# Designs tried in a protein design run: peptides against a protein of PDB entry 3OIQ. Part 171

Target 1, 212 residues: chain A of PDB entry 3OIQ
Amino acid sequence: KNRIFVSSSKDFEGYPSKAIVPVQFVALLTSIHLTETKCLLGFSNFERRGDQSQEDQYLIKLKFKDRGSERLARITISLLCQYFDIELPDLDSDSGASPTVILRDIHLERLCFSSCKALYVSKHGNYTLFLEDIKPLDLVSVISTISTKSTNSSKHSSSELISECDLNNSLVDIFNNLIEMNRDEKNRFKFVKLIHYDIELKKFVQDQQKVL

## One batch from the design tools (peptide; made by RFdiffusion4, then SolubleMPNN)

Design b1_p28_4_s4 (from b1_p28_4, 13 letters changed)
Fold by OpenDDE base, seed 5:
Structure b1_p28_4_s4 (fold): chain B 212 residues (1-212), chain A 28 residues (1-28)
Amino acid sequence: as target 1 above (212 residues)
Amino acid sequence: SKKELLEKLKKTLEEHSKISRKEILEEF
């Protein structure tokens, strides 16, 4: 079954009240909530939604079934944090209590671009998104992909039919939204406050700001 | 390396998603 690319989390308002739909989106990681009973990942494109918070527009659940699935979820969080250089409290607490991780506003310190595959599951008009896959994207690779109108990367295997156009458009939209947030004096987001703010990111932002 | 992290992540999520998808379909 074809996976649907989602450009906005508002698209789910038009989805069936009783369905299972495989979806895919690209967003920034904004939050991690790992407890004894659940794992939730927050993502956002920072699309303007009136006066609503722009955080956690995509709330994605890693399901716990048993101790085995919980272990896999905890390993997933550890590996994501290692990839993005996010400091976790030591998960090796000798106290037999599974450590709780609560991180918020991750985008204020690090741009954690992520390509997510999920299942939309609706039973009674409300929905839950369950994680199936996450590919973290390197910022240098994101900048290069936007800057090079790479319509011709024929080298990734033909089985992941993400329209390269849909991915690129979503990445551009995220950066445009971040540029607007950076221009707003009331917004906490500032590119210069990112831990990984470098000459390449600075130049890219300056060049994009001239087009907007 | 970042490459080794991505391969471990992919393998972990493939295992987790098989379990999760089966359970979601059984509960539906």
Scores: peptide ipSAE 0.717, ipTM 0.968, DockQ to the pose 0.894
Fold by OpenDDE base, seed 1:
Structure b1_p28_4_s4 (fold): chain B 212 residues (1-212), chain A 28 residues (1-28)
Amino acid sequence: as target 1 above (212 residues)
Amino acid sequence: SKKELLEKLKKTLEEHSKISRKEILEEF
Protein backbone atom coordinates (compact mmCIF):
# COMPACT_ATOMS: atom_id res chain seq x y z
CA LYS B 1 0.00 0.00 0.00
CA ASN B 2 1.27 3.50 -0.85
CA ARG B 3 2.15 5.85 2.02
CA ILE B 4 -0.43 8.64 2.48
CA PHE B 5 0.81 12.22 2.85
CA VAL B 6 -0.96 14.02 5.72
CA SER B 7 -1.20 17.84 5.64
CA SER B 8 -3.23 18.13 8.89
CA SER B 9 -3.36 16.01 12.04
CA LYS B 10 -7.16 16.53 11.92
CA ASP B 11 -7.20 14.09 8.97
CA PHE B 12 -6.83 11.27 11.53
CA GLU B 13 -10.31 12.05 12.95
CA GLY B 14 -11.75 10.74 9.64
CA TYR B 15 -9.52 7.62 9.55
CA PRO B 16 -10.93 4.09 10.06
CA SER B 17 -11.53 2.93 13.66
CA LYS B 18 -9.84 -0.41 12.81
CA ALA B 19 -6.89 0.01 10.44
CA ILE B 20 -3.14 0.07 9.92
CA VAL B 21 -2.19 2.90 7.52
CA PRO B 22 1.34 4.02 6.53
CA VAL B 23 1.42 7.85 6.67
CA GLN B 24 3.93 10.66 6.06
CA PHE B 25 3.95 14.30 7.20
CA VAL B 26 6.32 17.24 7.63
CA ALA B 27 6.30 19.23 10.86
CA LEU B 28 8.45 20.93 13.51
CA LEU B 29 9.70 18.89 16.45
CA THR B 30 8.05 20.40 19.56
CA SER B 31 8.67 17.84 22.33
CA ILE B 32 10.66 14.77 23.38
CA HIS B 33 9.44 12.52 26.19
CA LEU B 34 11.81 9.63 26.90
CA THR B 35 11.29 7.58 30.08
CA GLU B 36 12.05 4.04 31.25
CA THR B 37 8.80 2.75 29.70
CA LYS B 38 8.08 4.99 26.67
CA CYS B 39 9.45 7.30 24.01
CA LEU B 40 7.15 9.99 22.55
CA LEU B 41 7.97 12.70 20.00
CA GLY B 42 5.68 15.70 19.60
CA PHE B 43 5.42 17.50 16.26
CA SER B 44 3.36 20.44 15.01
CA ASN B 45 2.65 22.39 11.83
CA PHE B 46 0.99 25.07 14.04
CA GLU B 47 -2.31 24.87 12.15
CA ARG B 48 -4.86 27.08 13.93
CA ARG B 49 -7.20 25.02 16.13
CA GLY B 50 -9.13 27.77 17.93
CA ASP B 51 -7.95 28.31 21.52
CA GLN B 52 -6.38 24.83 21.78
CA SER B 53 -2.62 24.42 22.17
CA GLN B 54 -0.90 24.16 18.80
CA GLU B 55 1.84 21.99 20.34
CA ASP B 56 2.16 18.21 19.85
CA GLN B 57 -0.47 17.98 17.04
CA TYR B 58 1.36 14.81 15.95
CA LEU B 59 2.21 12.59 18.92
CA ILE B 60 4.53 9.84 17.64
CA LYS B 61 5.52 6.77 19.65
CA LEU B 62 8.78 4.84 19.48
CA LYS B 63 7.74 1.37 20.69
CA PHE B 64 9.54 -0.29 23.61
CA LYS B 65 9.06 -4.06 23.90
CA ASP B 66 12.53 -5.34 24.72
CA ARG B 67 15.98 -4.00 25.60
CA GLY B 68 16.97 -4.03 21.91
CA SER B 69 14.07 -1.81 20.75
CA GLU B 70 14.59 0.50 23.76
CA ARG B 71 18.29 0.86 22.90
CA LEU B 72 17.46 1.72 19.27
CA ALA B 73 14.89 4.31 20.44
CA ARG B 74 17.44 5.91 22.80
CA ILE B 75 20.06 6.02 20.02
CA THR B 76 17.42 7.62 17.73
CA ILE B 77 16.76 10.40 20.28
CA SER B 78 20.50 10.97 20.80
CA LEU B 79 21.14 11.24 17.03
CA LEU B 80 18.17 13.62 16.49
CA CYS B 81 19.37 15.88 19.30
CA GLN B 82 22.93 15.82 17.91
CA TYR B 83 21.63 16.77 14.44
CA PHE B 84 19.50 19.68 15.75
CA ASP B 85 22.13 20.81 18.31
CA ILE B 86 19.67 20.08 21.16
CA GLU B 87 21.43 19.82 24.50
CA LEU B 88 20.53 16.61 26.31
CA PRO B 89 21.21 16.23 30.02
CA ASP B 90 24.31 14.04 30.32
CA LEU B 91 23.16 10.45 29.75
CA ASP B 92 26.36 9.45 31.64
CA SER B 93 24.71 9.23 35.07
CA ASP B 94 26.55 6.24 36.65
CA SER B 95 23.20 5.33 38.23
CA GLY B 96 21.99 2.15 36.42
CA ALA B 97 18.64 3.94 35.85
CA SER B 98 17.84 4.63 32.19
CA PRO B 99 18.07 8.41 31.74
CA THR B 100 14.82 10.38 31.47
CA VAL B 101 14.59 13.16 28.86
CA ILE B 102 11.69 15.61 28.94
CA LEU B 103 11.96 18.50 26.47
CA ARG B 104 9.05 20.83 25.64
CA ASP B 105 8.56 23.88 23.45
CA ILE B 106 11.62 22.99 21.30
CA HIS B 107 10.29 25.28 18.52
CA LEU B 108 10.76 28.36 20.76
CA GLU B 109 14.55 27.93 20.56
CA ARG B 110 15.11 25.86 17.37
CA LEU B 111 13.18 25.22 14.15
CA CYS B 112 13.60 21.42 13.89
CA PHE B 113 11.94 20.65 10.54
CA SER B 114 11.32 16.92 10.17
CA SER B 115 9.91 14.70 7.43
CA CYS B 116 8.27 11.83 9.34
CA LYS B 117 7.04 8.42 8.25
CA ALA B 118 4.68 6.75 10.71
CA LEU B 119 2.25 3.88 11.02
CA TYR B 120 -1.31 4.86 11.97
CA VAL B 121 -2.73 2.03 14.12
CA SER B 122 -6.36 1.99 15.29
CA LYS B 123 -8.32 -0.90 16.89
CA HIS B 124 -11.16 0.74 18.85
CA GLY B 125 -11.54 4.29 17.43
CA ASN B 126 -8.49 5.63 19.26
CA TYR B 127 -5.23 5.64 17.29
CA THR B 128 -1.50 5.54 17.90
CA LEU B 129 1.14 6.80 15.49
CA PHE B 130 4.31 4.68 15.53
CA LEU B 131 7.54 6.13 14.11
CA GLU B 132 8.96 4.29 11.09
CA ASP B 133 11.38 6.97 9.82
CA ILE B 134 12.41 10.58 10.48
CA LYS B 135 14.46 12.75 8.14
CA PRO B 136 15.68 15.96 9.79
CA LEU B 137 15.61 18.90 7.35
CA ASP B 138 18.25 21.62 7.45
CA LEU B 139 16.74 25.12 7.78
CA VAL B 140 18.94 26.55 4.99
CA SER B 141 17.75 23.74 2.70
CA VAL B 142 14.10 24.42 3.68
CA ILE B 143 14.47 28.17 2.96
CA SER B 144 16.20 27.43 -0.37
CA THR B 145 13.49 24.90 -1.36
CA ILE B 146 10.66 27.38 -0.65
CA SER B 147 12.48 30.25 -2.42
CA THR B 148 13.45 28.36 -5.62
CA LYS B 149 10.35 26.23 -6.39
CA SER B 150 8.05 29.25 -6.86
CA THR B 151 9.29 29.32 -10.53
CA ASN B 152 9.70 25.76 -11.95
CA SER B 153 6.42 24.27 -13.19
CA SER B 154 8.17 21.46 -15.12
CA LYS B 155 5.64 18.79 -16.19
CA HIS B 156 7.20 15.48 -15.05
CA SER B 157 5.40 12.27 -13.90
CA SER B 158 2.44 12.67 -11.48
CA SER B 159 3.38 10.28 -8.62
CA GLU B 160 6.75 11.81 -7.59
CA LEU B 161 5.36 15.34 -8.15
CA ILE B 162 2.54 14.90 -5.59
CA SER B 163 4.94 14.00 -2.76
CA GLU B 164 7.29 16.92 -3.53
CA CYS B 165 4.48 19.48 -3.98
CA ASP B 166 2.83 18.27 -0.75
CA LEU B 167 6.14 18.63 1.13
CA ASN B 168 6.75 22.15 -0.23
CA ASN B 169 3.17 23.31 0.45
CA SER B 170 3.38 22.02 4.02
CA LEU B 171 6.75 23.79 4.55
CA VAL B 172 5.21 27.07 3.29
CA ASP B 173 2.17 26.56 5.54
CA ILE B 174 4.42 26.00 8.59
CA PHE B 175 6.34 29.23 7.88
CA ASN B 176 3.10 31.17 7.35
CA ASN B 177 1.77 29.84 10.68
CA LEU B 178 5.04 30.82 12.41
CA ILE B 179 4.81 34.33 10.89
CA GLU B 180 1.27 34.67 12.30
CA MET B 181 2.47 33.44 15.72
CA ASN B 182 5.37 35.91 15.57
CA ARG B 183 2.90 38.78 14.85
CA ASP B 184 0.68 37.76 17.81
CA GLU B 185 1.84 39.56 20.97
CA LYS B 186 0.24 36.81 23.12
CA ASN B 187 2.24 34.06 21.39
CA ARG B 188 5.55 33.05 23.00
CA PHE B 189 7.08 32.21 19.60
CA LYS B 190 9.37 34.92 18.20
CA PHE B 191 11.88 34.44 15.37
CA VAL B 192 14.38 36.78 17.08
CA LYS B 193 14.50 34.43 20.11
CA LEU B 194 15.68 31.44 18.04
CA ILE B 195 19.26 30.43 18.90
CA HIS B 196 20.04 30.07 15.18
CA TYR B 197 18.39 33.36 14.12
CA ASP B 198 20.68 34.82 11.44
CA ILE B 199 20.64 37.37 8.59
CA GLU B 200 19.44 34.75 6.08
CA LEU B 201 16.43 33.69 8.19
CA LYS B 202 15.69 37.36 8.98
CA LYS B 203 15.67 38.27 5.28
CA PHE B 204 13.55 35.24 4.35
CA VAL B 205 10.95 36.03 7.04
CA GLN B 206 10.85 39.71 5.99
CA ASP B 207 10.33 38.73 2.33
CA GLN B 208 7.58 36.21 3.23
CA GLN B 209 5.85 38.78 5.46
CA LYS B 210 5.45 41.08 2.40
CA VAL B 211 3.48 38.38 0.55
CA LEU B 212 1.19 37.64 3.56
CA SER A 1 29.45 15.32 10.44
CA LYS A 2 25.70 15.94 9.79
CA LYS A 3 25.97 13.44 6.91
CA GLU A 4 27.33 10.72 9.22
CA LEU A 5 24.57 11.48 11.76
CA LEU A 6 21.91 11.07 9.03
CA GLU A 7 23.37 7.72 7.92
CA LYS A 8 23.49 6.44 11.53
CA LEU A 9 19.94 7.73 12.12
CA LYS A 10 18.65 6.05 8.94
CA LYS A 11 20.26 2.72 9.86
CA THR A 12 18.97 2.89 13.45
CA LEU A 13 15.40 3.65 12.30
CA GLU A 14 15.50 0.90 9.64
CA GLU A 15 16.41 -1.62 12.36
CA HIS A 16 13.86 -0.27 14.85
CA SER A 17 11.00 0.03 12.31
CA LYS A 18 11.53 -3.54 11.06
CA ILE A 19 11.11 -4.86 14.62
CA SER A 20 8.27 -2.47 15.54
CA ARG A 21 6.28 -3.09 12.33
CA LYS A 22 6.53 -6.87 12.74
CA GLU A 23 5.32 -6.65 16.34
CA ILE A 24 2.44 -4.27 15.47
CA LEU A 25 1.25 -6.59 12.68
CA GLU A 26 1.49 -9.68 14.93
CA GLU A 27 -0.45 -7.93 17.74
CA PHE A 28 -3.21 -6.68 15.34
Scores: peptide ipSAE 0.717, ipTM 0.968, DockQ to the pose 0.883
Fold by OpenDDE base, seed 2:
Structure b1_p28_4_s4 (fold): chain B 212 residues (1-212), chain A 28 residues (1-28)
Amino acid sequence: as target 1 above (212 residues)
Amino acid sequence: SKKELLEKLKKTLEEHSKISRKEILEEF
């Protein structure tokens, strides 16, 4: 079955009340919620939804069944945090309890671009998104991809790849939304507050701001 | 390296996804 590219989490409102649909999207990591019983990843493209929070537009579950799947989820979180240079709070390891990670508003400090594959699962109108794959994207690579309009269509005819156009459009949309948030005095998001705000990102944002 | 992290991540998620997908299909 072909994986469907999702440009908006609103697309799921039109999805069947009883289905399993493989989906893919690109978004910023906004939250991590790892407990003894669940692992949730929040993502957003920061699409305007009226007065609603733009955080966690894509709530993605890493399913726990047993200790093995829990371990794999914990390793996944550790590896994501290592890739994005996210400091995990030192969990006082003195309690033999499984470490609990609760991070919110990650996008206020770090732009964690992520290409996600998930399963949309609906039984009774309500849906859950289950993580199948996540590819973290390097910010320098994202900036270069948007700037160069890279037309290097490697002819990999595999029905599982995001189209280069869909990826690029989603990345542009995210940056445009972040620029709008940065311009809004009421919005907490500011590029200058990012830990990794460098000359390259500054220049890129300034150039994109001239087009909007 | 970031490359090694990506390979470990991919392998971890592939293993997890195989388990998760099987369960989701069995529970559906």
Scores: peptide ipSAE 0.718, ipTM 0.969, DockQ to the pose 0.889
Fold by OpenDDE base, seed 3:
Structure b1_p28_4_s4 (fold): chain B 212 residues (1-212), chain A 28 residues (1-28)
Amino acid sequence: as target 1 above (212 residues)
Amino acid sequence: SKKELLEKLKKTLEEHSKISRKEILEEF
């Protein structure tokens, strides 16, 4: 089945009221909400939406139905956090209850770029996005990808229907949105407050700021 | 290693996605 690349979570407003559509997007991880009954991942590209919060523009559900699905979801969260160096609160396992993880505003400390595959599922006008795959992207690789494609269209084999252009455009858009947020004194996001803020990121941001 | 984490993540999500898709289609 062809997977649709989504550049904005507003695209879903035009989607059928009764459909299952495989989608893919690129965004920053903004929140994790893992409870006994559900797992939700928030993502954002920080597209300006008027006065609405720019966090959690893509709310992605990991389905819990049985202990097997729950276990796989919990392992997924653990592996994502390990990849992004996100400290999970000590899951004090002393209560036989499944540990709860609630993380918000992840983007204020870490840029967790993620290529997400999901199912758009609508039955009655409202939709749910169900996670199918997530590929964490390394920030150095993101910066290099944006920086190199301004100069070389190397046509390498499209085995995935998502153009390498769509990924790049979305990554550029995210950085541009973050630059705008960084310039806004009212916005809590600041590049200099990122735990991984280094000379490479600083230089990249400074160079992108000259184009905007 | 980050590579090992990605391979574990990929396998975990592949397994979860197979289950989740089946359930979503059955419930639709």
Scores: peptide ipSAE 0.717, ipTM 0.968, DockQ to the pose 0.869

Design b1_p28_5_s1 (from b1_p28_5, 16 letters changed)
Fold by OpenDDE base, seed 3:
Structure b1_p28_5_s1 (fold): chain B 212 residues (1-212), chain A 28 residues (1-28)
Amino acid sequence: as target 1 above (212 residues)
Amino acid sequence: SEEKEEEELEKKQEEALRELVKKLQELL
């Protein structure tokens, strides 16, 4: 089955009530909920959904079926957090209870761009995303990719293949949504509050703001 | 059964996490 590129989590509302669909999306990591029984990874493209929270638009659930699956999920999360310079509370607390970690609003401090592959699985009118891959994207690489391709409009034909254009369009859409959030005085998101806010990001945001 | 299909999906996700761990270790 061909993988479908998903630009909006609303696309899932049009999917069959009983299906397995391979999907790909690009989003920011927004939350990590690690409990004794599961990990939830929240992702968002910050698409406006009325008055609903723009957080956790894509939810990946890692259920712990055994100690092996729990350990594997914990290692995966630790490595993702290391890549994004996210401070996790020490998972090695001497208390024989697996520590609960709740990180929210990660995007307020760090832009954790992620290209996700998942299986959309619908059952009984609900869906779950089963993880197939996460490619963490470096912010410098994201900025460079958007900046270089704005000049090469190669109209390549409507093939059902996830084009490099779909990835770029989604990255641009995320930045546009973040720019709108940054302009909103009621929104907590501000580019200048990002830990990694540098001259390159500042310049890029200023240049994108001129097109909007 | 729907339960067996879910167990197969959970196994496939576990394999995907193993490959993801390798990729992340190569990036660090």
Scores: peptide ipSAE 0.694, ipTM 0.958, DockQ to the pose 0.732
Fold by OpenDDE base, seed 2:
Structure b1_p28_5_s1 (fold): chain B 212 residues (1-212), chain A 28 residues (1-28)
Amino acid sequence: as target 1 above (212 residues)
Amino acid sequence: SEEKEEEELEKKQEEALRELVKKLQELL
């Protein structure tokens, strides 16, 4: 089955009420909710949905079926946070209680670009995303990719490969949305508040702001 | 049954997480 690139979580409104659809999207990691029973990963591309919350537009649920699946999810989250330099509260609390971790608004401090592969699974008008892969994207690589309009669309017309163009367009869209949020005085997001706000990101944002 | 399909999806997700752990360890 061909994987579908999803540019908007609204695309799911057009999906069959009973389906399993391999999807891929690019978004920022916005939240992590680790509980005793599950981990929730929230992602957003910050597309404007009117007055609707832009938070957690894509929700990946890692349900704990057993201690093994819990451990595996916790390790995965730890490693993902290590990659993004996200400080997790010590998951190694000597208290035999499974530590609850709630991170929200991650994008206010760190731009955690993630290319996600998931199975969209719909049933009775509801859907769930089952994780297949998360590729964390380095911000320098993202900036480079957008700045170098890689016109190297390898003409490999294999219907299974999501076009490099779709990825790049989604990355541009995310940045454009962040620029709009940064311009909005009511929005909490500000590039200058990012922990990793450097000269390169500053320059990139300034250059991108001139095109918008 | 729908429960079996969900269980198979949960198993696939667990396999995917095992692969993801390996990939993340290689990046770090």
Scores: peptide ipSAE 0.691, ipTM 0.957, DockQ to the pose 0.768
Fold by OpenDDE base, seed 1:
Formats: C-alpha cells, sequence, structure tokens
Structure b1_p28_5_s1 (fold): chain B 212 residues (1-212), chain A 28 residues (1-28)
C-alpha cells in the first residue's frame, strides 16, 4: 500500500473507523512522556485549530511489554535527544526504578524538525500511531531547503511517491505558523528565546516575515 | 484476534526502533 503524506492531523478525522494506513508527516517534536509503562512522543505542525491546544497533534505511543522493549525505547529516546541537544535527566539511575521523564513545550527552546513514518491504526473511533521511522532534520538543512527549492521544480526525484514538494510545503507551513505564534503577544513561543537562535535563523525569519 | 494484530504491530514497531537506533548512531 502506498504511504500517504499527511499535512494536517485533521485528516485522521476523515479516516475509516477500522483501518491500518501507512502515513508520513513532518512536525516539530513538542513533548516526551517517559513512564514506567510507556513512552509518548508528541509532535505538532502548529496548525491553527481554534482555541484548542496546538500541542501533541501527532501522538506516538511506545508501550513497554518487557524489559527489552523498554530498554530499546529508552535508547531510542536518548539518541533522539542527543541529536536535538535535548537535556534528559540521567536515565541510567542505579536505582532499579525506571525514571519518569516529562518534557513539554520542547519547541519553546528548540525547533526539533522531524519527518515521521507511522502506521495509523484506527479501532472503535480511536486511533494510534505505530512508529516506523523518525528522520530528525537539522535546522540549517531545513532553512537551506526552504530557501533554495523555491526556484527548482525538478519533477524527477525517484521511487517514494511522496513528493519532495509535500515535505517542503509542510516545512514552510510550520515556519509560517511559528511566525504567527511569534507575532501573537499571548503566545509563549518567541524565536529569540530559542537556545539555538543565531544570525542565520534571524535572517531567515525576517525574510519569511516579509513574504507573509 | 484484535489482540494478536496489536501484538504484531508492536513487534513491527520494535523492529523499526532497532533500525532507528542504528540510523541515529550513524548521525551522532
Amino acid sequence: as target 1 above (212 residues)
Amino acid sequence: SEEKEEEELEKKQEEALRELVKKLQELL
């Protein structure tokens, strides 16, 4: 079955009540909830949904079945956090109690762009996303991609039916949503409060703000 | 059984996590 690119988590409301659908989306990592029994990964593209929270629009659940699955999930989260330079409390506590970690609002400090592949699984009107892949995206690479590909409609990139255009459009949409949040005085998100806020990101945001 | 289907999906997710760990280790 072909993978479906999802630009909005609202698309899931139109999906069949009993289905398994391979999906791909691009979003920011917004939350990590690591407990004794599971890890939850929250992602958002910050699409406006009225007064509803824009956080955790995409939820990936990693259930711990056994010590092996728990260890594998913990290693995966540790490596993902290392890539994004997210500080985790030491998961290797010699205390035989699995540490509980709750990170929220990650996007307020770091823009953790992620291309996610998952299985959408719907049962009884509820859905779950089963992880297939997370490709973390470097912010410099994201900025460069948006800045350069506005000019090259090269119709020929191979084998995955998901166009590089869908990825680029979703990255642009995320930045536009962040620019709107940055302009809103009530919104906690501000580009200048990002730990990695540099001259390049500043210039990019200023240039995008002139087009909006 | 719905339970067997969920168990199979969770096994596939575990395999995906193993491959993701390898990819992340190559990026670091």
Scores: peptide ipSAE 0.695, ipTM 0.958, DockQ to the pose 0.734
Fold by OpenDDE base, seed 5:
Structure b1_p28_5_s1 (fold): chain B 212 residues (1-212), chain A 28 residues (1-28)
Amino acid sequence: as target 1 above (212 residues)
Amino acid sequence: SEEKEEEELEKKQEEALRELVKKLQELL
């Protein structure tokens, strides 16, 4: 079955009440909830949904079945945080209790762009996303990809028909949403408060603001 | 059963996490 590119989590409202649909989306990592029984990963593209919270539009649940699955999830989260330079509280609690970690509003400090592949599974009017892949995206690479009109159809093998255009359009939409949030005085998001705010990001944002 | 289907999906997700760990280790 072909994988569907999802530009909005509203697309799921049109899906069958009993379906397994392979999906791909691009979003910012916004939250990590690590508990004794599971890890939740929250993602958002910051699409305006009326008065609803813009956080956690896409939720990936990693359930712990045993010590092996817990260890694997904890290693995965540690490596993702290392890639994005996210400080996790030391997991080395000498107390034999698995530490609970709650990170929220990650986008206020770091733009953690992620291309996610998942299985959408609907049950009883709710859905769950089962993880297939997360590709973390470097911010410099994201800026370069948007800035270069990549009309280069690099013939990467014809089996992943998700157009480079769909990825690029979603990245542009995320930046446009962040620019709107940055312009809103009531919004906590400000580009100048990002830990990694540099001359390149500043220039890119200034150039995008002239087109909007 | 819905339970067996969920167990299979959770197994596939665990296999996906193993491959993700390898990919992330290559990026660091």
Scores: peptide ipSAE 0.696, ipTM 0.958, DockQ to the pose 0.704

Design b1_p28_5_s2 (from b1_p28_5, 11 letters changed)
Fold by OpenDDE base, seed 5:
Structure b1_p28_5_s2 (fold): chain B 212 residues (1-212), chain A 28 residues (1-28)
Amino acid sequence: as target 1 above (212 residues)
Amino acid sequence: SEKKEEEELEKKLEEALRKLKENLEKLL
């Protein structure tokens, strides 16, 4: 079955009440909830949803079955956090209880762009997104991809039928939403408060602001 | 049927986490 690219988490409102659909989206990591029994990863593209919170628009669930799968998930989340320079509280609890990690508002400090593959699984009108794959995206690579009208980089293997256009459009939409949030004095998000705010990001944001 | 579907989803998640780990270990 072909994987569906999802540009909005509202698309799921039109999905069947009982289905399994392979999906892919691009979003910013906004939250991590790691417990003894599960991990929840929150993602957002910051699409305006009226007066609703723009956080956690995509909730990806990782369920633990056994101690082996829990350990693998914890190591994987640790590596994801290391890639994004996210400080995790030390997992070295001398108490044989696996520590609970709750991170929120990650996008206020770091832009953690991620390409996610998931299974949309619906039952009785509720749905869950189960992780199939996650690719962290480097911010410099994201900026370069948007700035270069890369029509036709034929160098990533022809096996992932996601239009380079769908990825680029979603990345542009995320930046446009962040620019609107940055312009709103009531919004907590500000580019200048990002830990990794540099000359390249500053220039890119200034150039995008002239087109909007 | 529901138990087999849960077991298949769980196997896919374990494979996804393994692939993610291997990919992240190459980026660090």
Scores: peptide ipSAE 0.184, ipTM 0.742, DockQ to the pose 0.765
Fold by OpenDDE base, seed 4:
Structure b1_p28_5_s2 (fold): chain B 212 residues (1-212), chain A 28 residues (1-28)
Amino acid sequence: as target 1 above (212 residues)
Amino acid sequence: SEKKEEEELEKKLEEALRKLKENLEKLL
């Protein structure tokens, strides 16, 4: 089956009540819920959904079936957190219990752009997204990609079945949503509160704010 | 069988996690 690019988590409302559909989306990592039996990764595009929380619009599940898969998932989460400079609470519980990690509101401190491949699996009208792949996106690379395509269609090599346009449109939409959140005094999100808020991000946000 | 489909899905997810780990290790 061809992988479907998903621009909105609302797209799943129209999906079959019994299906397996490979999907891909780009979103910000918002939460990590690591337990003994599963990991849940929350992602969001921060699309406006009325009065609903803009967090965790995409809930991606990693299910552990054995100690090997658990260890692999834990290592994967550790590597993902290392890439984004996310401090995991010390996993060194001398208690022999697999430590529970709960991180929320990651987007308030760090913009963790991620290209996710997942399996949409539905049964009886409920669905679960199972992680197939996650590619962390470097923020500088995201900013450069958005900035350059506002000015020049330079063809970088097609090796993924997703239109480079779909990826870029989603990245632009996320930034636009973040700019709107930053403008809202009631919203906790502020660019200046990001740990990695630098001159480049500041300039980029200021330039995008002039277009919106 | 729904059970076989679940087992095949779980195998695909494990292989995906392996590839993901290898990809992340190359980025660090």
Scores: peptide ipSAE 0.196, ipTM 0.746, DockQ to the pose 0.847
Fold by OpenDDE base, seed 1:
Structure b1_p28_5_s2 (fold): chain B 212 residues (1-212), chain A 28 residues (1-28)
Amino acid sequence: as target 1 above (212 residues)
Amino acid sequence: SEKKEEEELEKKLEEALRKLKENLEKLL
């Protein structure tokens, strides 16, 4: 079955009430909720939804069934956090109790761009997204991709039929949404408050702000 | 059986997590 690219989490409102659908989206990591029984990863593209919270628009579940799957998920989350330079509390509690980790508003400190593959599973009109894969995207590579692909339709790298255009459009949309949030005095998001805010990101944001 | 479909789905998710771990270990 072909994987469906999802540009908005509103698309799931039109999905079948009983289905299993492989999906893919691009979003920023916004939250991590790790417990003894599950991990929840929150993602957002910051699409405007009226007065609703723009965080956790994509809530992705990792379910634990045994100690092996729990350990694997914990290691996976640790590696993801190491890649994004996210400080986790020491998961190695000598107490043998699996620590609970709750991180929120990750996007206020770090832009954690992620290409996510998930399984949409619906039963009785409710759905759950289960993580299948996550590719962290380097911010410099994201900026370079947005800046350069306005000029070059270069053909070729075939391994999944998700248009490089859909990825690029989603990345542009996320940055545009972040620029709007940065302009809003009521919004907590500010580019200058990012830990990794540098001259390159500053210049990119300034150049994008002139086009909007 | 809905239970067998759920068990098969759960096995597929565990294999996905294994692959994800292996992919992240190659990036770090």
Scores: peptide ipSAE 0.181, ipTM 0.732, DockQ to the pose 0.896
Fold by OpenDDE base, seed 3:
Structure b1_p28_5_s2 (fold): chain B 212 residues (1-212), chain A 28 residues (1-28)
Amino acid sequence: as target 1 above (212 residues)
Amino acid sequence: SEKKEEEELEKKLEEALRKLKENLEKLL
């Protein structure tokens, strides 16, 4: 089955009540919920959904089947957090119980762009997204990708079913949503509060604000 | 069967996590 690019988590409302559909999306990491039995990764594109929280619009589930899969998931989450400079609580609790990690509102301190592949699995009208792949995206690379394509409509090679246009459109939409959140006095998100807020990000945001 | 679908999902997750680990270890 071809993988479907998903621009909105609302797309799943139109999906079959009993199906397995491979999907891909791009979003910001918003939460990590690691327990003894599972990990939940929250992602968002910050699409406006009325009065609902803009966090965790995509809940990606990692289910542990055994100690081996749990260990691999924990190491992978640790490496993902190291890549994004996310401080994890020390996993070395002397208590012999696998520590529970709960991180929320990650986007308030760091923009953790991620390209996710998942399986949409529905049963009895409910669905779960299971992780198939995750690629962290470097913020400098995201900014460069958006900036260069505003100038070059080079039609090059339709060999991946997910167009490089879908990725770019989603990245632009995320930044536009963040700019709107930054302008809202009631919203906690502010670009100047990001730990990695630099001159390049400042300039990029200022240039995007002129187009909106 | 639902069990066979779950086992296939678990295998795909393990492969994904392995690939992610290998990619992140090259970036750090």
Scores: peptide ipSAE 0.189, ipTM 0.751, DockQ to the pose 0.647

